Peptides against a protein of PDB entry 5ZKO. Designs and how they scored, part 59

Target 1, 44 residues: chain A of PDB entry 5ZKO
Amino acid sequence: SASNPRKFSEKIALQKQRQAEETAAFEEVMMDIGSTRLQAQKLR

## One batch from the design tools (peptide; made by RFdiffusion4, then SolubleMPNN)

Design b2_p21_2_s1 (from b2_p21_2, 13 letters changed)
Fold by OpenDDE base, seed 1:
Structure b2_p21_2_s1 (fold): chain B 44 residues (1-44), chain C 44 residues (1-44), chain A 21 residues (1-21)
Amino acid sequence: as target 1 above (44 residues)
Amino acid sequence: as target 1 above (44 residues)
Amino acid sequence: EERKKKLSEELALAEQELAEA
């Protein structure tokens, strides 16, 4: 175990980066779904 | 834009994988912190 | 954000407890 607060801080920083990447990917999926729905509505 | 439900399903599957990895990393950090706290308490 | 908050709080407690040992 990394019984060092500095190591924990590094892990937290990496976790924040992962969360930001996850958020970006989620937003991309949601925007693509929204765009597809709008396109389908335009074709009706 | 991937105007294909199959593409969305793939993106969602990847997002779920990313979320699982983030959760595992989060739990690891929390457990390491907890272990460190317990060790510190034993030394007091 | 909630996970970030929890991590920061637990880290602060760990740092305090290590300093007191």
Scores: peptide ipSAE 0.197, ipTM 0.688, DockQ to the pose 0.047
Fold by OpenDDE base, seed 2:
Structure b2_p21_2_s1 (fold): chain B 44 residues (1-44), chain C 44 residues (1-44), chain A 21 residues (1-21)
Amino acid sequence: as target 1 above (44 residues)
Amino acid sequence: as target 1 above (44 residues)
Amino acid sequence: EERKKKLSEELALAEQELAEA
């Protein structure tokens, strides 16, 4: 079956989206940890 | 509300899993492109 | 960004090789 560059471009676009979503999720986790640390510091 | 280290550890574990899944998806796309290139080269 | 770059490079090569076949 013929290799389709359009199919590859779609796969690349999906991969870029996945990477962006993973980055956003990572940043959210880090923000949650940071907020918790800040709150703990204020209680000291 | 009390920061829960256990909740953070779970979030981190899920993030690691997501990262691994994204890496696997990336490698799959690269393999598909590589296979396509190899096929094209054989046709020349 | 590095993964994006690699994908783009491989795609470009694939397109060239398909065009030459």
Scores: peptide ipSAE 0.199, ipTM 0.685, DockQ to the pose 0.074
Fold by OpenDDE base, seed 5:
Structure b2_p21_2_s1 (fold): chain B 44 residues (1-44), chain C 44 residues (1-44), chain A 21 residues (1-21)
Amino acid sequence: as target 1 above (44 residues)
Amino acid sequence: as target 1 above (44 residues)
Amino acid sequence: EERKKKLSEELALAEQELAEA
């Protein structure tokens, strides 16, 4: 298979996108947990 | 919206899966680059 | 970001080695 630096750059760009999506998903989960904790505190 | 700890556990499990997939993709790219480097070295 | 850095470094090396071949 022919080595193609352009293909590498594309793969890197895709990997950066995946990383950003993972980070966003993590932050969303953390926000949901935080909101739940806040709601629980309000009920006390 | 009702807080659901089960939903959190599911979200966390899904996030762990995404993390593993991202790691696998990263390793694949690194292997491709490594193979390309090795090929280039053989051509020298 | 650490993975990004590592990828960029390896890519740069690959490009250099291809140019030298």
Scores: peptide ipSAE 0.196, ipTM 0.685, DockQ to the pose 0.046
Fold by OpenDDE base, seed 4:
Structure b2_p21_2_s1 (fold): chain B 44 residues (1-44), chain C 44 residues (1-44), chain A 21 residues (1-21)
Amino acid sequence: as target 1 above (44 residues)
Amino acid sequence: as target 1 above (44 residues)
Amino acid sequence: EERKKKLSEELALAEQELAEA
């Protein structure tokens, strides 16, 4: 059973990339919500 | 300023999907590693 | 980042167990 450490390392690298992309997307959504809330507060 | 609640809800839904996909990919990698470990243990 | 840590730990264990086989 070829333990393919290279395959594992590649999978881990891809998973790290996906996690970073998810984090960035989450932060973008939060920024959009925050900006909208700030604008709403200024209009009151 | 059209707070587009629909846009926010869509972005949140998309983010939840992305998170679920990332989780599934993580679990797949962990399963592959686990299977490899189990095989290695059987060979000892 | 806990997932990154878990992956690294499991990989290290797998590598160790393979080396011991």
Scores: peptide ipSAE 0.201, ipTM 0.688, DockQ to the pose 0.047

Design b2_p21_2_s3 (from b2_p21_2, 11 letters changed)
Fold by OpenDDE base, seed 1:
Structure b2_p21_2_s3 (fold): chain B 44 residues (1-44), chain C 44 residues (1-44), chain A 21 residues (1-21)
Amino acid sequence: as target 1 above (44 residues)
Amino acid sequence: as target 1 above (44 residues)
Amino acid sequence: KEEEERLSKELALAEQELAEA
């Protein structure tokens, strides 16, 4: 598989970027859960 | 933010799926790197 | 109270999924 190491470095960098984006999306969901929890507490 | 928590569970499940897919893609890149290294060693 | 109950149930489900993931 003639993928040169430069291409591998690019693939790795791209995957790390995607992982960071997915982490950010997950953190957003967690913050929304936190906000929902606070809203539930305010209604009690 | 009226995102109902059933939607949160779905969002979390979706994010976990995406994370697994990205992990698999990363592992594929790493295996390709490993195969390339083995090929280079065979040629020496 | 109905809204509180809905939010509490939904939160519990989300927290369970988070713990299992």
Scores: peptide ipSAE 0.155, ipTM 0.689, DockQ to the pose 0.026
Fold by OpenDDE base, seed 2:
Structure b2_p21_2_s3 (fold): chain B 44 residues (1-44), chain C 44 residues (1-44), chain A 21 residues (1-21)
Amino acid sequence: as target 1 above (44 residues)
Amino acid sequence: as target 1 above (44 residues)
Amino acid sequence: KEEEERLSKELALAEQELAEA
């Protein structure tokens, strides 16, 4: 069945959104590490 | 509760894996688009 | 001191993995 180009554009948009969400989740982990480092330094 | 740094490395590894999986899914969508275009051109 | 050292080592490892990303 001819893949409807509209369906492809929707799939691309969905994948871009998922990539952005995973990037944001990664950045959140990095922020948690940074916060933990700062706390560890304050305890020294 | 002090986030165990070992848990951070595990979280980072998991996020890297998820990012790779989403990239692969995006590439699959692009391949499907390419294949559909090629098929449509052959039918012309 | 031992707990601080463990925490510091684990943070260093996590930061290294991040820098390699």
Scores: peptide ipSAE 0.150, ipTM 0.688, DockQ to the pose 0.039; fails the geometry check
Fold by OpenDDE base, seed 3:
Structure b2_p21_2_s3 (fold): chain B 44 residues (1-44), chain C 44 residues (1-44), chain A 21 residues (1-21)
Amino acid sequence: as target 1 above (44 residues)
Amino acid sequence: as target 1 above (44 residues)
Amino acid sequence: KEEEERLSKELALAEQELAEA
C-alpha cells in the first residue's frame, strides 16, 4: 500500500528523506568514478 | 562491489533520472498542500 | 595500456554525461 502519512508534515519529511537518499546514491556513483580515475592514474 | 566502469555513464543517467523523479514527487506533495490551503481559504 | 585506455574512455564518457545532466 502506498504510504499515506496522516499529516502533511510527515509526507514532507518522508519525501525529503527520499530526496536525500537519492542524492547520496548519486554521490556514491561519483565516488566510484573518482576511484576509477585514481586506478587509471596508477596504471600510467 | 566490482567496479563496472563500462556502466558509469548509464549509472549517472539513471541516477539523475531518479533524482529528478524524487524532486517531482516532492513538488507534487507541495502542490497537494497548496491545493488544500486554497480550499481552506475558499471556506473562510 | 589497453586497460588504461578503456578506463580513460569510460571516465570521459561519464564526465560528459555528468555535464549534460
Scores: peptide ipSAE 0.153, ipTM 0.691, DockQ to the pose 0.027
Fold by OpenDDE base, seed 5:
Structure b2_p21_2_s3 (fold): chain B 44 residues (1-44), chain C 44 residues (1-44), chain A 21 residues (1-21)
Amino acid sequence: as target 1 above (44 residues)
Amino acid sequence: as target 1 above (44 residues)
Amino acid sequence: KEEEERLSKELALAEQELAEA
């Protein structure tokens, strides 16, 4: 369907927010890996 | 359904996929803007 | 030791995938 030009700024802002949220979710995975690494070190 | 990958590798792969999907969605918005601009030029 | 080995393998796989992504 044809996008409404009057909503482009809003659509862009929404997509930027989604990209940031996905980045944050990825960073959470990396934090979990870091915690796992620390646990592995303690078991040695 | 929300995926619950157990392994970190699976979690990473999933998050990279989501990031790519959000990038593609953003590019689609930009293409729509471009198309609208072209149409506006034709009407002048 | 088994838990340590499991964690080590999981970390290695994760690090490899990060490098390839």
Scores: peptide ipSAE 0.140, ipTM 0.691, DockQ to the pose 0.027

Design b2_p21_2_s4 (from b2_p21_2, 13 letters changed)
Fold by OpenDDE base, seed 1:
Structure b2_p21_2_s4 (fold): chain B 44 residues (1-44), chain C 44 residues (1-44), chain A 21 residues (1-21)
Amino acid sequence: as target 1 above (44 residues)
Amino acid sequence: as target 1 above (44 residues)
Amino acid sequence: EEEEKKLSEKLAEAEQRLAEA
């Protein structure tokens, strides 16, 4: 099958975008955990 | 709001799964690029 | 990847903290 560098570059770019989105989602989860713990500490 | 460790652990597990899936997709893209390049070399 | 390793470490720390709760 014909090598299409444009298609490959696009696939890579899309994959990088997905990885960035998943990283952001992970950071959000960690912030939620952190905030919850901080709130729990304030209530003690 | 009540800390729910189960919900957080589930969120983390799901995020790990997503990251693994995205890694697999990236590896597939890289293998496709590699195979295409190898085929192009064989045809030269 | 240093960033991925850092994220995985933070994840492991979060899991430990959840297990202690």
Scores: peptide ipSAE 0.138, ipTM 0.653, DockQ to the pose 0.067
Fold by OpenDDE base, seed 2:
Structure b2_p21_2_s4 (fold): chain B 44 residues (1-44), chain C 44 residues (1-44), chain A 21 residues (1-21)
Amino acid sequence: as target 1 above (44 residues)
Amino acid sequence: as target 1 above (44 residues)
Amino acid sequence: EEEEKKLSEKLAEAEQRLAEA
């Protein structure tokens, strides 16, 4: 199997991107919680 | 909007799982690189 | 991992505050 460093580098780049996207999604959920909390506080 | 902490907790749990899966996939790619490199060295 | 732990802690705090509402 031809060692294709380019293909491996491409796979690594894709995985890094996916990890960043999942981190961003996690942060978004936390922002939603924060927003909900702020709204709840304003209603009090 | 009903603050449903359970729904948020569920979303966070899902995001944590996705992050773990993406990390595992990243490690798998690195293992594949290592294996390919080892095979290439053995053929030399 | 540290950021994830921090976010998880904030979630727990948020859940407590929401439960008190």
Scores: peptide ipSAE 0.147, ipTM 0.649, DockQ to the pose 0.049
Fold by OpenDDE base, seed 3:
Structure b2_p21_2_s4 (fold): chain B 44 residues (1-44), chain C 44 residues (1-44), chain A 21 residues (1-21)
Amino acid sequence: as target 1 above (44 residues)
Amino acid sequence: as target 1 above (44 residues)
Amino acid sequence: EEEEKKLSEKLAEAEQRLAEA
């Protein structure tokens, strides 16, 4: 296949978006852990 | 919700798996770009 | 790479926090 910089740039952009979404999901899990801990502490 | 370390550990493990899969997908995209460029060079 | 490194650091912090729970 001939080099298609536009297609490649699009592939990279889409993959960066996926990585950002996975990062956001990870941060949500971390926040859930943190909030749960804080709630447990307040109830003690 | 009560702290559930097992549930949290499972969530993290699953998220780590997703991150690894996304990394692999990114690497595949990069390899595809590289191989295409190399092929184009050989045909010149 | 820097973003991946930051994520790895955050993951390590999470693992530590889980161990302390």
Scores: peptide ipSAE 0.137, ipTM 0.665, DockQ to the pose 0.065; fails the geometry check
Fold by OpenDDE base, seed 4:
Structure b2_p21_2_s4 (fold): chain B 44 residues (1-44), chain C 44 residues (1-44), chain A 21 residues (1-21)
Amino acid sequence: as target 1 above (44 residues)
Amino acid sequence: as target 1 above (44 residues)
Amino acid sequence: EEEEKKLSEKLAEAEQRLAEA
């Protein structure tokens, strides 16, 4: 069985890490959109 | 191409969903900790 | 509407970061 973090502190740390990773992934997507928009504007 | 914005919007929507799910999981952990703390305080 | 606004702000911030690089 996947060793579920038994301690609350470990559970909190894991969830904070996951939130940070998802935020980073979101920001990457937004940067890609921004870059694409800037490129499209330059091509106009 | 016009198809890229839709794909980007889908990526954003997916990332927002993931962030919401991770937030909900974090809140659940915090509720469990809060409940445990309240029980421990009552036993003191 | 608040989520759309937040998305637009994040887009603007991302565009600014790319322009400064």
Scores: peptide ipSAE 0.100, ipTM 0.626, DockQ to the pose 0.024

Design b2_p21_3_s1 (from b2_p21_3, 10 letters changed)
Fold by OpenDDE base, seed 3:
Structure b2_p21_3_s1 (fold): chain B 44 residues (1-44), chain C 44 residues (1-44), chain A 21 residues (1-21)
Amino acid sequence: as target 1 above (44 residues)
Amino acid sequence: as target 1 above (44 residues)
Amino acid sequence: MMKPLTDEEIKEQLELQEKAK
């Protein structure tokens, strides 16, 4: 099929959005773990 | 909420799966772009 | 984690596709 630059631009834009969402989800998981560890240390 | 290590391990495992899926989707997009460029060059 | 494409990398790919027309 003909390489439509518009279609590639759209695919790239959607993939960038997904990557940003996954990064945010990862950061949330890591923050939860970090906060919990800090709380556990304060309780000792 | 109580830091349940089992819940953290599950969250991490799920996030690793999502990261692998997003990496595969990214690689597919990049392969499509590369393949299209190669085809366009062969047609010239 | 694979680095997200920068706006410059996207622009470069789009420019290369326009030149491939």
Scores: peptide ipSAE 0.165, ipTM 0.658, DockQ to the pose 0.178
Fold by OpenDDE base, seed 4:
Structure b2_p21_3_s1 (fold): chain B 44 residues (1-44), chain C 44 residues (1-44), chain A 21 residues (1-21)
Amino acid sequence: as target 1 above (44 residues)
Amino acid sequence: as target 1 above (44 residues)
Amino acid sequence: MMKPLTDEEIKEQLELQEKAK
């Protein structure tokens, strides 16, 4: 089957979007950890 | 709320797993494209 | 006691700090 180059392009774009969303979710978790650590330092 | 460091660690581990799965899915798409291109070249 | 950050977590924190400048 001539795998439609358009279908591959769309699939690549979708995967890049998912990777960006997962990266953003990871960054959010890391920001929450950083904020929690800063709060803990201020309470000492 | 003392965001349980265990919960953050688990969330980070889960996000890393998701990122690895999305990377693997992207690599699969790229391999399929590479295979399709190689097949198209062999038919010329 | 908070668990120490992994090297990867440290790297991500540094990247977030650089983006916030």
Scores: peptide ipSAE 0.070, ipTM 0.640, DockQ to the pose 0.025
Fold by OpenDDE base, seed 2:
Structure b2_p21_3_s1 (fold): chain B 44 residues (1-44), chain C 44 residues (1-44), chain A 21 residues (1-21)
Amino acid sequence: as target 1 above (44 residues)
Amino acid sequence: as target 1 above (44 residues)
Amino acid sequence: MMKPLTDEEIKEQLELQEKAK
C-alpha cells in the first residue's frame, strides 16, 4: 500500500505540536517554581 | 501556602516522562517513513 | 526548540528551594 506521504507529514506535524505543548507545560512548571522561590525570598 | 517542593519534583518527573514518550512516538513515525522509503526503493 | 532544562538545572532549582525553607 502506497503509504501516503501526506499522512506521514500530518503525523509529523501533530507530533511536533505535541512536543511544543509538552515544552510549554514544562516551562510553566519551572515558572511556578521560580515564582515560589522569589516569594520565599521576599518573605525573609 | 508552602508550595511543596515534592509536588514540583513530581510534576517535573512526570513532564520528563511525557517528553520522553513524545520523543519515542516521533522516532516511531520517522522509522515508519524510513521503512516505507526503503521498500519503495526495493520495488524499483 | 528551546532545550528542556537539564536534570542538573532542575536539581539546582530544587536545592535552592530547599535552602529557602
Scores: peptide ipSAE 0.150, ipTM 0.636, DockQ to the pose 0.127
Fold by OpenDDE base, seed 5:
Structure b2_p21_3_s1 (fold): chain B 44 residues (1-44), chain C 44 residues (1-44), chain A 21 residues (1-21)
Amino acid sequence: as target 1 above (44 residues)
Amino acid sequence: as target 1 above (44 residues)
Amino acid sequence: MMKPLTDEEIKEQLELQEKAK
């Protein structure tokens, strides 16, 4: 599809948003992992 | 929530899948942009 | 961008959780 510059800018903006959401989800998973590790260490 | 190891494994597996899908989507967007830039250069 | 978790990092976390039981 002949993506006009405006449609390209929208695609890029949407992709940047998805990358930010994915980064936030990754940080949440890492926080959960870190919390679980700390709990496991306290139980030893 | 006390995430049992199995549920935690599922969370991580889902996150890895999302990261792979996001990478593929980014590459697709970049390919579309690259193709359009090449077409624009050929028309000059 | 944060680096994705490696399979080895995932494995390490699972082993830590199993040892906490």
Scores: peptide ipSAE 0.158, ipTM 0.628, DockQ to the pose 0.178; fails the geometry check

Design b2_p21_3_s2 (from b2_p21_3, 11 letters changed)
Fold by OpenDDE base, seed 1:
Structure b2_p21_3_s2 (fold): chain B 44 residues (1-44), chain C 44 residues (1-44), chain A 21 residues (1-21)
Amino acid sequence: as target 1 above (44 residues)
Amino acid sequence: as target 1 above (44 residues)
Amino acid sequence: MIKPLSDEEIKEQLELQEKAK
């Protein structure tokens, strides 16, 4: 069926949102690693 | 509990995989747009 | 397009954790 430009724009927006959410989740993991490192340093 | 580095590496790997999958999905949407455009051009 | 985070920060953090053991 003829791809409605509205459908594509919506799909693109949804994918960008998902990518942003995955990036945020990744940054959270990295922050947890940093916090763990800081904790380990304080225990020395 | 002490964050096992193995757990973090696994989480990071999983998140990277998810990000790659979301990127691939985005590229697929863009390719579909391009294909639709090409198809419309051929019909003219 | 949202760029993924660089692997450099990951490598740095992992290396620093290994040195902390």
Scores: peptide ipSAE 0.184, ipTM 0.667, DockQ to the pose 0.102
Fold by OpenDDE base, seed 4:
Structure b2_p21_3_s2 (fold): chain B 44 residues (1-44), chain C 44 residues (1-44), chain A 21 residues (1-21)
Amino acid sequence: as target 1 above (44 residues)
Amino acid sequence: as target 1 above (44 residues)
Amino acid sequence: MIKPLSDEEIKEQLELQEKAK
């Protein structure tokens, strides 16, 4: 089948974007945990 | 301490699972492209 | 998942930090 290389490239780009968004979401979670720990430490 | 509260650890685990699922989805796309390319190469 | 920390998550973290003192 004539694989549409444009469609594949678009699919790859979309998937890479999703991975980047999931990474950013993870980093945000870690930042929130870190900030909470720092806040708790300052309250000691 | 490397210890996180249970809720934070669950949140991290869930986020890591999502990242793994997105990676698997990407690998599936790449496998499909690879298979298509290999088939096209065999037809040459 | 990208939401502000719940009060319960904050409370658990504070409690953990207090136990480590």
Scores: peptide ipSAE 0.187, ipTM 0.624, DockQ to the pose 0.022; fails the geometry check
Fold by OpenDDE base, seed 2:
Structure b2_p21_3_s2 (fold): chain B 44 residues (1-44), chain C 44 residues (1-44), chain A 21 residues (1-21)
Amino acid sequence: as target 1 above (44 residues)
Amino acid sequence: as target 1 above (44 residues)
Amino acid sequence: MIKPLSDEEIKEQLELQEKAK
């Protein structure tokens, strides 16, 4: 594979974007859990 | 959505797996860059 | 890099949900 620094930088940038998206999705799951807990507490 | 802790735990587990896979992919990209740099240094 | 929530934070939230049942 051609040692093209541009291509490596693009690959890194894409991978960082994916990591950020996966982190955001994780935080959303945790928010949903927190919301569910709050709802359950209000029902008690 | 039914506040099913099981479903939340499954969602979290899946998301953690995705994060691990994305981290591994990032490390692979960095290894490829490192290998390319090492090869370039050996040719000098 | 934004660090994901720790496994301990996840565990705490899951335990709190189990107590909410």
Scores: peptide ipSAE 0.179, ipTM 0.665, DockQ to the pose 0.126; fails the geometry check
Fold by OpenDDE base, seed 5:
Structure b2_p21_3_s2 (fold): chain B 44 residues (1-44), chain C 44 residues (1-44), chain A 21 residues (1-21)
Amino acid sequence: as target 1 above (44 residues)
Amino acid sequence: as target 1 above (44 residues)
Amino acid sequence: MIKPLSDEEIKEQLELQEKAK
């Protein structure tokens, strides 16, 4: 473990960034599902 | 149709798993920082 | 702008909608 407070803050910031990226990826998946259903409905 | 394609359900499940893994990784970082602080206090 | 879905994804959704009727 990096014992430096500055290094700790960097580790926390990196993990918060990863969590935000995974949340954004989930929202993208949900948007794609919604868009796919709408496009399929238009092709009927 | 209210039924999600099996592939869409799999995409959602995969994203939920990744989010849980990132949360666990964050908790590990926080535990490591907490343990380091506790050790530093014991050395005073 | 929402990116268009692939033709494969659209086709899969259509097949699923037909099976649900």
Scores: peptide ipSAE 0.148, ipTM 0.599, DockQ to the pose 0.021

Design b2_p21_3_s3 (from b2_p21_3, 10 letters changed)
Fold by OpenDDE base, seed 5:
Structure b2_p21_3_s3 (fold): chain B 44 residues (1-44), chain C 44 residues (1-44), chain A 21 residues (1-21)
Amino acid sequence: as target 1 above (44 residues)
Amino acid sequence: as target 1 above (44 residues)
Amino acid sequence: MMKPLSDEEIREQLELQELAK
């Protein structure tokens, strides 16, 4: 499909949003790991 | 749910895979834009 | 955007958690 420049810009914007969401999800997982580690250290 | 270190590892691995897939999809979109731009320049 | 941790950095964090048991 001949994507017009507007359609391309929309696709790029959507991909950037998805990458940002995946980065945020990764940071959340790492925060959970850090929190769990801190809790385990306090219980020693 | 007390996620064990193994479950965290699996979550991180899954997020890395998703980020790589989203990066590949972004590169594909950029290639399509580049190809379209080159075609438009040849028609001038 | 914060860069995702390398595979090595992730491995180190997991190892540190195993040692925390």
Scores: peptide ipSAE 0.139, ipTM 0.597, DockQ to the pose 0.127
Fold by OpenDDE base, seed 2:
Structure b2_p21_3_s3 (fold): chain B 44 residues (1-44), chain C 44 residues (1-44), chain A 21 residues (1-21)
Amino acid sequence: as target 1 above (44 residues)
Amino acid sequence: as target 1 above (44 residues)
Amino acid sequence: MMKPLSDEEIREQLELQELAK
């Protein structure tokens, strides 16, 4: 049925958005680690 | 403090797990699309 | 399709952050 392709495209789009959000969250964690390391180096 | 690196490593590990789960969910969606397309081709 | 960051991309980002210091 023609309804299935639309539902699949929506699921793919949602999945791509979730992956992008997960990537952004990872980059934020890495930035926090970098900032903490830089602060620790400045305090030494 | 020595506690921060461990917390960051745990956050990275959790994020990697989430990304793997997201990838698996994406592959499942793509397999469902592929199977639906194959079924549609067999019915023609 | 944007692949999740590979372990290599994660390492590259860490190296880039180290280089930017």
Scores: peptide ipSAE 0.133, ipTM 0.616, DockQ to the pose 0.140
Fold by OpenDDE base, seed 4:
Structure b2_p21_3_s3 (fold): chain B 44 residues (1-44), chain C 44 residues (1-44), chain A 21 residues (1-21)
Amino acid sequence: as target 1 above (44 residues)
Amino acid sequence: as target 1 above (44 residues)
Amino acid sequence: MMKPLSDEEIREQLELQELAK
């Protein structure tokens, strides 16, 4: 089947969006870890 | 709340898994595009 | 696309968190 370049482009765009969302969620977790560390350091 | 490092580790592991799955899905799409492109080139 | 943090970067952050206790 002629893989419609438009359909591929849309699928790629959707995958990039999902990867960006997953990256943002990961960064949020890492920020929470960093904040917890900073708080622990201030309590010393 | 003491952000349990174990909970963070589990959350990080889950996020990494999701990112790997999304990457694999992206690579599959790119392989399909590459295959289609190669087929189109062979027909020229 | 921003690359996810490496396993090493994750381990470093977790280690640093444990050292902060």
Scores: peptide ipSAE 0.144, ipTM 0.603, DockQ to the pose 0.127
Fold by OpenDDE base, seed 3:
Order: sequence, then C-alpha cells, then structure tokens
Structure b2_p21_3_s3 (fold): chain B 44 residues (1-44), chain C 44 residues (1-44), chain A 21 residues (1-21)
Amino acid sequence: as target 1 above (44 residues)
Amino acid sequence: as target 1 above (44 residues)
Amino acid sequence: MMKPLSDEEIREQLELQELAK
C-alpha cells in the first residue's frame, strides 16, 4: 500500500515502543536464567 | 517467580519468535520509508 | 540484536513530511 509520509513518525514511535517491550521481555528471560544459575551454584 | 530451568528452552524459543516478528515489523517500516523517499524523488 | 530506531530517523521522516506538503 502507498505509505503516507505523514504517518512515518507515528509508525516509528510505535515501533520504538515495540522494541522497548521486546527488550524488557528479553531482559526478564535473561534475569530468570541468571537467577536460576546462581541458585544452582549455591546448592552445590 | 522462581524460574523453572526446564522452561528456559521454551522461553528462549518464544523470545526468538518475538524477535523475528519485531524484525519483520521493523523491516516493513523501513521499506515504507524507503518507498516513499523514492516516490518523492521521482515527483521532483 | 534489533536495530533501535534513532532520533535521526524520526527527524528525517519529519523532514520528508514537510517536503510532501
């Protein structure tokens, strides 16, 4: 579809929001893995 | 919440899917921008 | 790692919007 230039800023803003949400989700996964590894080390 | 190590692979797989979807959305935005720039140049 | 959209890209799009008026 013909992309309207007037909507680029809006599309970019929405994409930045999605990227931030994705980053937060990734960080949560990595934190969970890290915490579990630390617990496993303490139990040995 | 205590992260179950047995679910790490699943969480990582889901996160990879989200990253792929987000990448596709980003590429769509950039394609739209590029196409509009090209059209604007042709009209001048 | 996903490429974050830069503020420069936003500025470029705003400029394009002004040129399209």
Scores: peptide ipSAE 0.140, ipTM 0.620, DockQ to the pose 0.179

